# Peptides against a protein of PDB entry 8OXM, part 29

Target 1, 371 residues: chain A of PDB entry 8OXM
Amino acid sequence: FKAEFRLAGGVNLPKIIDCVGSDGKERRQLVKGRDDLRQDAVMQQVFQMCNTLLQRNTETRKRKLTICTYKVVPLSQRSGVLEWCTGTVPIGEFLVNNEDGAHKRYRPNDFSAFQCQKKMMEVQKKSFEEKYEVFMDVCQNFQPVFRYFCMEKFLDPAIWFEKRLAYTRSVATSSIVGYILGLGDRHVQNILINEQSAELVHIDLGVAFEQGKILPTPETVPFRLTRDIVDGMGITGVEGVFRRCCEKTMEVMRNSQETLLTIVEVLLYDPLFDWTMNPLKALYLQQRPEDETELHPTLNADDQECKRNLSDIDQSFNKVAERVLMRLQEKLKGVEEGTVLSVGGQVNLLIQQAIDPKNLSRLFPGWKAWV

## One batch from the design tools (peptide; aimed at target 1 F364)

Design b2_p14_5_s1 (made by RFdiffusion4, then SolubleMPNN; from b2_p14_5, 8 letters changed)
Fold by OpenDDE base, seed 3:
Structure b2_p14_5_s1 (fold): chain B 371 residues (1-371), chain A 14 residues (1-14)
Amino acid sequence: as target 1 above (371 residues)
Amino acid sequence: DELDKEMDLAIAEL
């Protein structure tokens, strides 16, 4: 370890430290405090298993379908070391940075990111109809620009094309595997893009097994397939390469049902793996900008001996775990809303759900569904 | 064949 550290900013003040490995390579590390990195570590292991399944299949191997993984070393229930994803940027920082974001550079006459967020916050407590109308107005006045990421980074046309394909394949693989695992909280700061490979890196894996559906504002999309995500794919959008890569990924997942269920079952019953949504975590994920000032968590963790009978907590947990396993089995059988779908039918339903402006308009404003 | 169709579709997007 070098003696110096940098602050990455944000509420938890994570420390960036430079480490020299036994191999003589310098590696930047993020030391996160106050966050449970065990969930991230477990989900990275599940992604590595999914990558192994995708590499065994000829069709997914030829397409190089993989989820980008990073190294996580949990140190405690509230601290760990993350491998810093060097050469990556949050898609939100590229798109909607206040000073030099791609929306401001390429669409200077559109609504600002702040104006869009303000409009959606004003209707946050309103009807679904009012949310939809304001979301459509925001979308009309905030047009996608993510195509410019590959155009800025890759000036050679042949390289540009290859990188746009790598991006599209990365979105497809991560979307389908993320859906199978019920991965939530896919806001624009939790998705990084690699500036050299154009592949996505999903971070902050603290909402899994559809626990995003029990948030105060429920998640209404299976994965992030917003207008900028689609714009990065080029002129065909969700058709062609993206759809086929989703179908091939879904086929491998469905054909691996027994392996996936067995692994997820072991994880759901691991007493060290807290995947359940709690009210404090829900409040943290859906905080209002006004509430950021007052939540000094004086987590005096000491005094509430809520001796709720260990038996009633355990029975409630086991029922939630069973329901998660049942829903995972349904997904892997292609059961959607009580109907058995083909791989193509299931993928089509998921794409339609993810791009539906009615579903997108219902999301928490902090998710930035217009980006 | 299916990869060639994926490449042909991808080339048709240029």
Scores: peptide ipSAE 0.028, ipTM 0.732, DockQ to the pose 0.014
OpenDDE base, seeds 1, 2, 4, 5: peptide ipSAE 0.023, 0.026, 0.023, 0.024; ipTM 0.704, 0.722, 0.718, 0.723

Design b2_p14_5_s2 (made by RFdiffusion4, then SolubleMPNN; from b2_p14_5, 8 letters changed)
Fold by OpenDDE base, seed 5:
Structure b2_p14_5_s2 (fold): chain B 371 residues (1-371), chain A 14 residues (1-14)
Amino acid sequence: as target 1 above (371 residues)
Amino acid sequence: SQLDEEMELAKAEL
């Protein structure tokens, strides 16, 4: 182990430890010290199954549509070694690092990331109209720069084009798979980019099955498709390659309905897989920087003395699990808001929902919807 | 190559 560690961004301050293996290879290891890495491990298995389905289909295989996976080794309920994909960086570190972030480098006259955060925090308790107006002002004065990622990393034009294509395909695949699984908490520190492949790696998979919708500030987008995410695709944005890759991924998911339902059902009833949103986790995910001072760990576990009979807790759990399965079945049938959509219609609705400034302005400021 | 087929497919999707 090297004595040097880096902090990956995010509230849990995961320590990136450079480990020299017994094979003499340096491997970056992410040591999460407080997260239940079992959730990440389970979701990696689901992603591997989705990848197997995508590889069986000729059209998705030809496009190399995959969701990037990482090796999770849970060491305890609160500690694990993520085999961190060597050569990944959080998109937030590239875009909005305080010293050398791409926004500061390419747009030095725009609002700082701190000014944007402050403006959105000031309106957090305001109306949706006030949030929308301030979000539009922030967006006008904070222009996207993520196109420069591929331009900085890939100087050869043919390689640059290939990597931009790989990025766009990775966003499409992860967006649709993430939507089907109801993956939330897609803030800029929970999405990594591989500096060699330009593919995305989604981390911190503890908000799944639409549990982001029951957060104190509900999630209002199906996946992260913010202005910088779109800017990384290049001039066509969400049209062409991205849309087509979303449609082809959605076709495979819808045609695999029985397999996906069976897998998710097994996971929902696994007593070792705590996918349910608890109030403490909800508070933790949407903590304000100002609230770090008062949450002494003296939240006595003793106020579980809500003597809801074990039977009422189990009945409540079963009803939530059934609702999750029903909603998953609806998604896999193309049922959106009580209407059956084609694959193209469903993908179009999801794209429109994800890019809508009204939906983006309603997100928790820590999600950084302007990035 | 497989890459050329992927690039031509990507061009046809633009």
Scores: peptide ipSAE 0.113, ipTM 0.815, DockQ to the pose 0.014
OpenDDE base, seeds 1, 2, 3, 4: peptide ipSAE 0.087, 0.098, 0.054, 0.080; ipTM 0.788, 0.809, 0.772, 0.789

Design b2_p14_5_s3 (made by RFdiffusion4, then SolubleMPNN; from b2_p14_5, 8 letters changed)
Fold by OpenDDE base, seed 2:
Structure b2_p14_5_s3 (fold): chain B 371 residues (1-371), chain A 14 residues (1-14)
Amino acid sequence: as target 1 above (371 residues)
Amino acid sequence: SELDEKMELAKAEL
């Protein structure tokens, strides 16, 4: 370890440390001091299993459909070492970083990120109709710019095209697998983009198995497919490569039903894997300071040794786990809203749900659904 | 321009 550390941005003040490996290579490590990295470590193993399923299928292997994974070493309930996703940036940092963000650079006359956020916060406690109207006004005056990521990073046209395809495939694969696993909290700081591969890296995997739906402001989209996410795909948007990659990923997931159910069942009943939403975690997720500068004292969620009173809590937990498994089985059968859909029908429904401005307008403002 | 070549590649996907 070097004696020096740097602070990464964000509420938890993660420490970036440089380590020399036994191979003599310097590796940057992120030390999180307040987040439970056990959940991230478990979900990375699930993603590796999904990648194995995708590599076994000829159609998904030919398309190089994978979820980017990172090494997590949990040290305690409150600390762990992340293998730093070297050469990644949060999509939020590229898009909406103060005066240097892509929105300000390419659309200087649009609303600022702060103006958009303020407008959506003002209507947070209002009707769904008022939220929708203000969201549409924000969207009209905050036009997508994420196409410029690949344009800035990849000057050669052939490389640019290949990288935009890699991005589109990464979005498709992570969206479908994220939906199957019920992955939530997909705000713009929890999605990194690799500056060399244009592939996405999903971090902070603490909202899984649709537990985002039981938040005080429930999640209303199956995955992040906002206007900037779509703009990064280029002129075809969700049509063509993205849709085909979603369908091929969904086909592999549905054909792997028994394996996925068995894996998730083991995880749901693992006493070391706390996937359940608690009120303190819910409060923390929806009170996060949206600006890197506000040192709000994070309420220590960990001091509730809720001694699970063994009998009644076990029955309630088992009923929640059973409902999660039933819903996973429905998704893997293509059952949506009581109807059995084809792979194409199911993927189409999920895309429509994810891009619906009525669903997007209902999200927590900190999710930044206009980005 | 480099941008025009990128736009032509983008149009060829339609």
Scores: peptide ipSAE 0.039, ipTM 0.660, DockQ to the pose 0.015
OpenDDE base, seeds 1, 3, 4, 5: peptide ipSAE 0.034, 0.031, 0.018, 0.037; ipTM 0.688, 0.487, 0.497, 0.514; seed 4 fails the geometry check

Design b2_p14_5_s4 (made by RFdiffusion4, then SolubleMPNN; from b2_p14_5, 8 letters changed)
Fold by OpenDDE base, seed 1:
Structure b2_p14_5_s4 (fold): chain B 371 residues (1-371), chain A 14 residues (1-14)
Amino acid sequence: as target 1 above (371 residues)
Amino acid sequence: DELDKEMELAKAEL
């Protein structure tokens, strides 16, 4: 280990450390404190299985459809070492960094990221209609710029095209796999983009199995497909390559129903895998930047006194696990809103739900649905 | 191939 460390930013101030492996290779490692890295580790194993399924199918293999994975070594319930994805940047850092973000660089007359956030926070407790109106005003005055990522990084037109295609395929694969696993909407800091491959890396997988729907502000989209995410695909946006890659991914997932159900069942009943949403985690995930000052660690776990019978806790857990498995089975059968859809019909519904400004306007403002 | 058609459509956007 080198004695020097860098801060990666974020609430938990994760430390980036350089280590030399036994093989003599330098590796960057992210040391996260306070985060449960077990969820990330488990989800990486699920992604590896999904990748195996995608590589077995000819159509998905030809398209190189993969979800990017990283090594997670959980050291404790609240600490671990992540293999830092060298040569990745958070899409939120590229887009909305206050100093040099792409929105500021390419759209200097648009609303600042702070102004957008402020406007959406002001309406957070308002009607859905008021949220929609303000979201549309924000969107009109905060135009997408993520197309410039590939243009800045890949100057050769043929390479640029290949990388934009790799990006689009990566978004499609991660969107459908993320939907099946119930990852939902993803914060812009929890999506990294590889500066060499243009592929996405999803980190901080603490919300899975549709647990985002039980947050104080429930998620309203099946995956993150915001305007900047779409802008990175190029002129056709969600049409053409993205849609087809979603369909081919969904086809593989649906055809692998038994395998996926078996894997998820094992994980849901693993006593080491706490996938359930707890109230403290829910508060943390939807905390306002202004409220960061008051979460002193003085919630001593001393309220042991809700001895809800171990039986009632176990029965409640089992019922949630069963519901997750049932919903996963529905998704893998193409059952949406009580109707059986074709792969194309299901993918179309998911895309329409994900891009709907009415759904986006209802998301938690901290997750920046206008980006 | 369906993929070739997809790629040709994607190239026609250039």
Scores: peptide ipSAE 0.281, ipTM 0.889, DockQ to the pose 0.014
OpenDDE base, seeds 2, 3, 4, 5: peptide ipSAE 0.282, 0.292, 0.279, 0.178; ipTM 0.890, 0.892, 0.888, 0.848; seeds 2, 3 fail the geometry check

Design b2_p14_6 (made by RFdiffusion4)
Pose (drawn by RFdiffusion4):
Structure b2_p14_6 (pose): chain A 334 residues (1-279, 317-371), chain P 14 residues (1-14)
Amino acid sequence: FKAEFRLAGGVNLPKIIDCVGSDGKERRQLVKGRDDLRQDAVMQQVFQMCNTLLQRNTETRKRKLTICTYKVVPLSQRSGVLEWCTGTVPIGEFLVNNEDGAHKRYRPNDFSAFQCQKKMMEVQKKSFEEKYEVFMDVCQNFQPVFRYFCMEKFLDPAIWFEKRLAYTRSVATSSIVGYILGLGDRHVQNILINEQSAELVHIDLGVAFEQGKILPTPETVPFRLTRDIVDGMGITGVEGVFRRCCEKTMEVMRNSQETLLTIVEVLLYDPLFDWTMNPFNKVAERVLMRLQEKLKGVEEGTVLSVGGQVNLLIQQAIDPKNLSRLFPGWKAWV
Amino acid sequence: VLEEEREEEIAEAK
């Protein structure tokens, strides 16, 4: 074990450690004290199950739809450990870096990230109309730059297109799985982009199962489909590879709702922390019912096809009205 | 600052 450890930031102060194994290769681990990783363990298990199901299905096998997973080992009710992701860079660090940010480098005439943050701080005390107007003004003077990422990393057109296609597929699959699982904490620091495979990885998973509505600022989108992600998917935008991959993933999930419910039914017997406090779990049953409704496409008794559900999700995600009400720190304009 | 406020809100929600 290495004698030194680093802090990753945050109120809980997670610890980062390095371990040297028998082969001598250093491996980085993140011990997260005062936090419950049992929910993250369930998230990783369902991620692995979805990846296996996508691999089993011939329609998705050809498309090579995969979910990037990292091992999470719970150690107690209030602590645990997880595998650190190597060879990845934060999206916000690449895009909105103060020093060498992509938006500053490409578009120096556009508004800086500090100006946008100041405007968002000044407008949170305003009404809906002023928030919508400021958001539209910010979007008018802030063009997406993320499309140049692979352009700056993959000079060969074949490798560049391969990496762009893998990025698009990974974004579609992660977005579908996050909508199904109700993942809401999807700001720039929770998503890491690989420098080689160019596949997005979700690292935080801190809050899910429709927890953004509980937060003071409700999450009005099921997944992150901001202007930067759409521009980086290519000229075709959401139409094309993203829509088809979403449809295929939704079909696979409809075909495997039995396995998904079997995986998620680990609750109601060993409830995790933050629940059933202050004295057939209530919130567990509620989230199971919500997941079942999402999987069957019933909701309030209405039937919805896979294509219609995908179109509705795209419309909700790209709607500026929903993006205006989001948390300013979520970086909806970014 | 916004990032800190976000972490505080998540901590308060728990």

Design b2_p14_6_s1 (made by RFdiffusion4, then SolubleMPNN; from b2_p14_6, 8 letters changed)
Fold by OpenDDE base, seed 3:
Structure b2_p14_6_s1 (fold): chain B 371 residues (1-371), chain A 14 residues (1-14)
Amino acid sequence: as target 1 above (371 residues)
Amino acid sequence: MLDEEMDLAIAAAR
């Protein structure tokens, strides 16, 4: 390890450290404290297994369909080391940075990111109809700009085209695998883009197995396919390359049903892996920026010696695990809303659900569904 | 067809 460290910023002040390997190569690492990295580590292992399945299939291998992974080493229940995703930026930082965000640069006459957030926060407790109307007004006055990411980074037209395809394939692969695993909390800060490859890196994997549906404001979309995500694909949008890559990914997942079920079953029943949503975690994920000032309760983990009968906790846990496995099996059979769909039918339904402005308008304002 | 061939050609050129 080098003697110096940097702070990454944020509430938990993670430490950036540089390590020299026995190979003489420098490797940047992020040391997190007060965070449970076990779920991230488990989900990265599942992504590596999905990548192995995708590489075994000729059609997905030819298309280079992969989920970007990073190394996670949990050190305790509240600390660990992450590989630093060098050359990545949060899509939210590129799009909606207050000073130099792409929306402000390319659309200076549109609503600011702050105005959009304020409008959606004002209707957060309103009807679905009122949320939809305000969401549509926001969308009319906040037009997508994510096409400019590839245009800024890749000046050569042939490289630009290749990178836009790499982006589209990365969105498709991560969307379908993320849906199968029930990955939630896909806000604009939890998705990084690589500035060299144009591939996405999904971080903060703490909402999985459809636990986003039990948040105070339930998640209503299968994955992030918002207007800026689609704009990054170029003129074809969700048609052509994206749809075909989703279908080929879904074919591999469905054909690997037994393997995926066995893996997830082992993980769900691991007593060291807490994947269940608790009320405190649910509140934390959907806190208002204004409420950050008061809720520093030191969650002394010591005071939850509420001896709830071990039997009632175990029965409740087992019933949740069984429901997750049943829903995973349904997805892998193409069962949606009690109907068996073809791969193309299932992928089409998921795309329509993800782009539906009625579903997007119902999301928590912090998810930024208009971006 | 063209997009699959282009995706394959770009995938094969590396």
Scores: peptide ipSAE 0.018, ipTM 0.591, DockQ to the pose 0.014
OpenDDE base, seeds 1, 2, 4, 5: peptide ipSAE 0.017, 0.017, 0.005, 0.014; ipTM 0.590, 0.596, 0.413, 0.545

Design b2_p14_6_s2 (made by RFdiffusion4, then SolubleMPNN; from b2_p14_6, 8 letters changed)
Fold by OpenDDE base, seed 1:
Structure b2_p14_6_s2 (fold): chain B 371 residues (1-371), chain A 14 residues (1-14)
Amino acid sequence: as target 1 above (371 residues)
Amino acid sequence: MLDEEMELAKAAAR
């Protein structure tokens, strides 16, 4: 390891360190403290399995359908080492950086990202109708610009085209696998884009198995397919390549039902893997930027009173795990809202749910559903 | 199929 480190920013101040491997190669690593990386590590293993299934199928292999993975090494319940995703940028940084974000550069007369957030925060406790109206006003005055990512990074037209296709395939694969695993919507800072491949890397996988639905503001979309995400696909949007790649991914997932269920079952019952949403985690994920000051968790809450019988906790956990497995089985059978759908019907429903401005307007404003 | 994706995507690049 080199003696020097850099800070990556953020509340937990993760440390960027450089190390030389036994192979003589320099590798950058991110050391997180006060963070449980076990869920990220588990989800990376599930993604690797999904990639193996996708590579076995001729149609998905020809389309190069993969989820980008990174190495995670949990060291304790509150620390670990992550592979640094070299040559990636958060899509949120590219889109809505306050100084040089693409929205500010390409749409200087639109609402600022801050104005959009403020407008949506003002209606956060209002009716769904009021949220929808303000969301539509925000969307009208904050037009998508993510098409410019590929245009800035790939100047050769043939390369630009190939990379836009790679992006579209990456969104499709991650959306369908993310839906199957119940990742839900993703904050724009937790989606990285590779500046060389245009593929997405999903980081901070702390919400899985539809636990986003039990947040104080529940998730209303199966995956992130916001206007900027769609704009990055180019003029066809969700039609053509994206839809076909979703269908082919869903086909492989449904045909691999037994394998997926078996592995997820082992993970859900692993006593070392806490995937359940706890109230503190739920609050943290939907905190306002203004509320950062007061919640020092004085973890001096006396451990004494929650001697709820270990049996009742275990029974409650098992009932949650069983419901997750049942819902996973339904998804893999194409059961949506009590109806069995074809692959095309299921994918169509999921796309429509993900792009519906009524669903998007109901999301937590901190996750910026207008981006 | 790959050729149709390529043609659809070429049509979308024009």
Scores: peptide ipSAE 0.015, ipTM 0.506, DockQ to the pose 0.014
OpenDDE base, seeds 2, 3, 4, 5: peptide ipSAE 0.014, 0.014, 0.000, 0.015; ipTM 0.484, 0.480, 0.407, 0.506; seed 4 fails the geometry check

Design b2_p14_6_s3 (made by RFdiffusion4, then SolubleMPNN; from b2_p14_6, 9 letters changed)
Fold by OpenDDE base, seed 5:
Structure b2_p14_6_s3 (fold): chain B 371 residues (1-371), chain A 14 residues (1-14)
Amino acid sequence: as target 1 above (371 residues)
Amino acid sequence: DLDEKMGLAIAEMR
C-alpha cells in the first residue's frame, strides 16, 4: 500500500488508497468507513447472476447487455474495501459541479444547480400541485446537457456513436434489473459513468427491494430516467435502442423467474443480510444539509430493546419478506396495478412512470429530479 | 429504429 491517501468527498469521507498487487499492478481502492458494505456485496452478486442470465440469451448477448459490477470486500459491519472504479466519474460531478459542471459550461444563463435545489427545497413541504409547478419552472430554466459527455470524450464520430449506444444499453439494462430488484436512492452521486466505455456503474446499493417507497419522502419512480439521462441517449431519447434493450432485458428477467425468486428468497431470509429500512437510515438518506450540525456522533443506537416479544419482530420481518417476494413475483409475471401486461406494455408503463414530471416533482430534493 | 439496426449490424460484424 502507498502511504498516501486521497479523500473521495461525501459525508463518510471515504479514503482512496493506492495499492500495488503481487502482480505489480497499481490498483485504487476506496476504503469506506462507517458504512455497511455487505448490502453492496450481496447486490453485486445478484448483478453478476443477472449478467450470467443476460449472456445466455442470444438477443441480450448480441447487444452486450450487462450491469457494470465492482469488487466489494466487506471487512466489518462498518468498514470495507471497494475497488475504486478507476476512470469513472459521478454523473452529478460532470453535470452539476459548482466550478466547471456541464450545465454551467453549456447553459450559463440557466438557473444554477444551487438555485434549482433551493427552489425545490422551498416547496418540499408544500402540495403536490405547488411542487409540480415549481419543478416545471426549474426544468424550463435548467435544460439538459448530458449529450455533451460523449461529445467531449469521443471525438471520432464512429466511436462517439458506439459509446452513445453503449451508454443507452447500460441505462436500459440497469433500469430494468434495478426495477426488478427494487433498487432505490438513484441520486446523481450514486451513478457513475465510465469515461472510456460510457457505461454506468451503480454504487451505494443500500436501498433495495422497494425500501425507497417507505422513506419519509417515498420514491415515486421505478428508476432514474431524468432529462439529462435521456439527453445522453441522443435524438431518439427513450425510443428505439433504449426501449428495445429494456424489453429484451425484461424478457430475460421474466423467463428467469424461478431462479430470481429462489436467490432473492435466500437473501431475504439470510440473518446476516439486513436489507430492511430502519428509521435512522431513512433519516440519514433524506437528511438536509442544514441538519449536519446537530447529529452529534453520540447516537449510540442504545439498544432500546423495546421488548416487543421476539415473536412479534420475527412475524413482522417475515410479513415484510413475504410482501417483497410477492411483489417480485408480480413484477416477473408483468403484474402492474393488478393487470397482467406484456413485456412491451410493462416496459412502456415503467418508462412513462419514470419520465412523468408529476412523479419526478414528488421526489426528495436531494435526488435532484431536474438533472 | 435506425440506431438499433445499426447497433445490431455493428454487433454482427464483431
Scores: peptide ipSAE 0.140, ipTM 0.802, DockQ to the pose 0.014
OpenDDE base, seeds 1, 2, 3, 4: peptide ipSAE 0.127, 0.114, 0.121, 0.134; ipTM 0.791, 0.788, 0.793, 0.798

Design b2_p14_6_s4 (made by RFdiffusion4, then SolubleMPNN; from b2_p14_6, 8 letters changed)
Fold by OpenDDE base, seed 1:
Structure b2_p14_6_s4 (fold): chain B 371 residues (1-371), chain A 14 residues (1-14)
Amino acid sequence: as target 1 above (371 residues)
Amino acid sequence: SLDEEMGKAIAEMR
């Protein structure tokens, strides 16, 4: 370990430390205090297993379909070491940074990110119709710019094209696997983009197994496929490469049903996995400042007053685990809204749900569904 | 155009 550290910002003041491995390689590590890294570690293991399945299939292997993973070493319920995602930037920082964000640079006459957020916060408690109208006004006056990421980073046209394709494949793989695992929508600060590969890295995996649906403002999309996410794919948008990569990923996931169920079952029954959100955690997730890229503190609601018999806690846990496994099995069978869909039908439904401005307008305004 | 080259390379990945 080097004696010097840098602060990464945030309330818990995570420390970036440079370490020399036993292999003589320097590695940056993020030391988080007061954060529960166990869920992130578990989700990284699931992603590694999904990557193994994707590498075994010839069609997904040829397309290099992978989820980017990082090393997580949980040290306690409130401390751990993360591999620092060197050479990545949050997509939110690139897009909506107040000083030099791409929206401000390329669309200086559009609404500011703050104006968009303010307009959507003003209607947060209003009807779905009023939310939709204001969301459409925001979208009209806040045009997507994420296409410029690849254009700024990759000046050679052939490299630019390859990287845009890598991005599109990364979005497709992470969207489908994220849907299967119930990660839902992702805050723009919790999606990193690699400045060299154009691949996405999803961080802060504290919402899984459709827990986003039990938030005070429930998630209405299966994954983040907002206008900027789509703009990064280029002129074809969700058609062609993205759709095909989603279909091929979904095909591998559905064909690996038994393996995925067994894995998730083992992880749900791991006493180190906090897969349940209490109401306080759910409130905290939607009330935290946007600049806090911090892993969700396990609000130990040691509300000692719920002397629920240990038996009632265990029975409630098992019933939630069973529901998670049942819903996972439905997804892997292509059961959507009580109908069995083909891979293409299921992927099409998910894409349509994710891009529907009616669904996007209903999301929590703090997640910036217009970005 | 960049869009035509994109269209071709998408077609080659089919």
Scores: peptide ipSAE 0.005, ipTM 0.360, DockQ to the pose 0.014
OpenDDE base, seeds 2, 3, 4, 5: peptide ipSAE 0.000, 0.000, 0.000, 0.000; ipTM 0.327, 0.339, 0.379, 0.331; seeds 2, 4 fail the geometry check

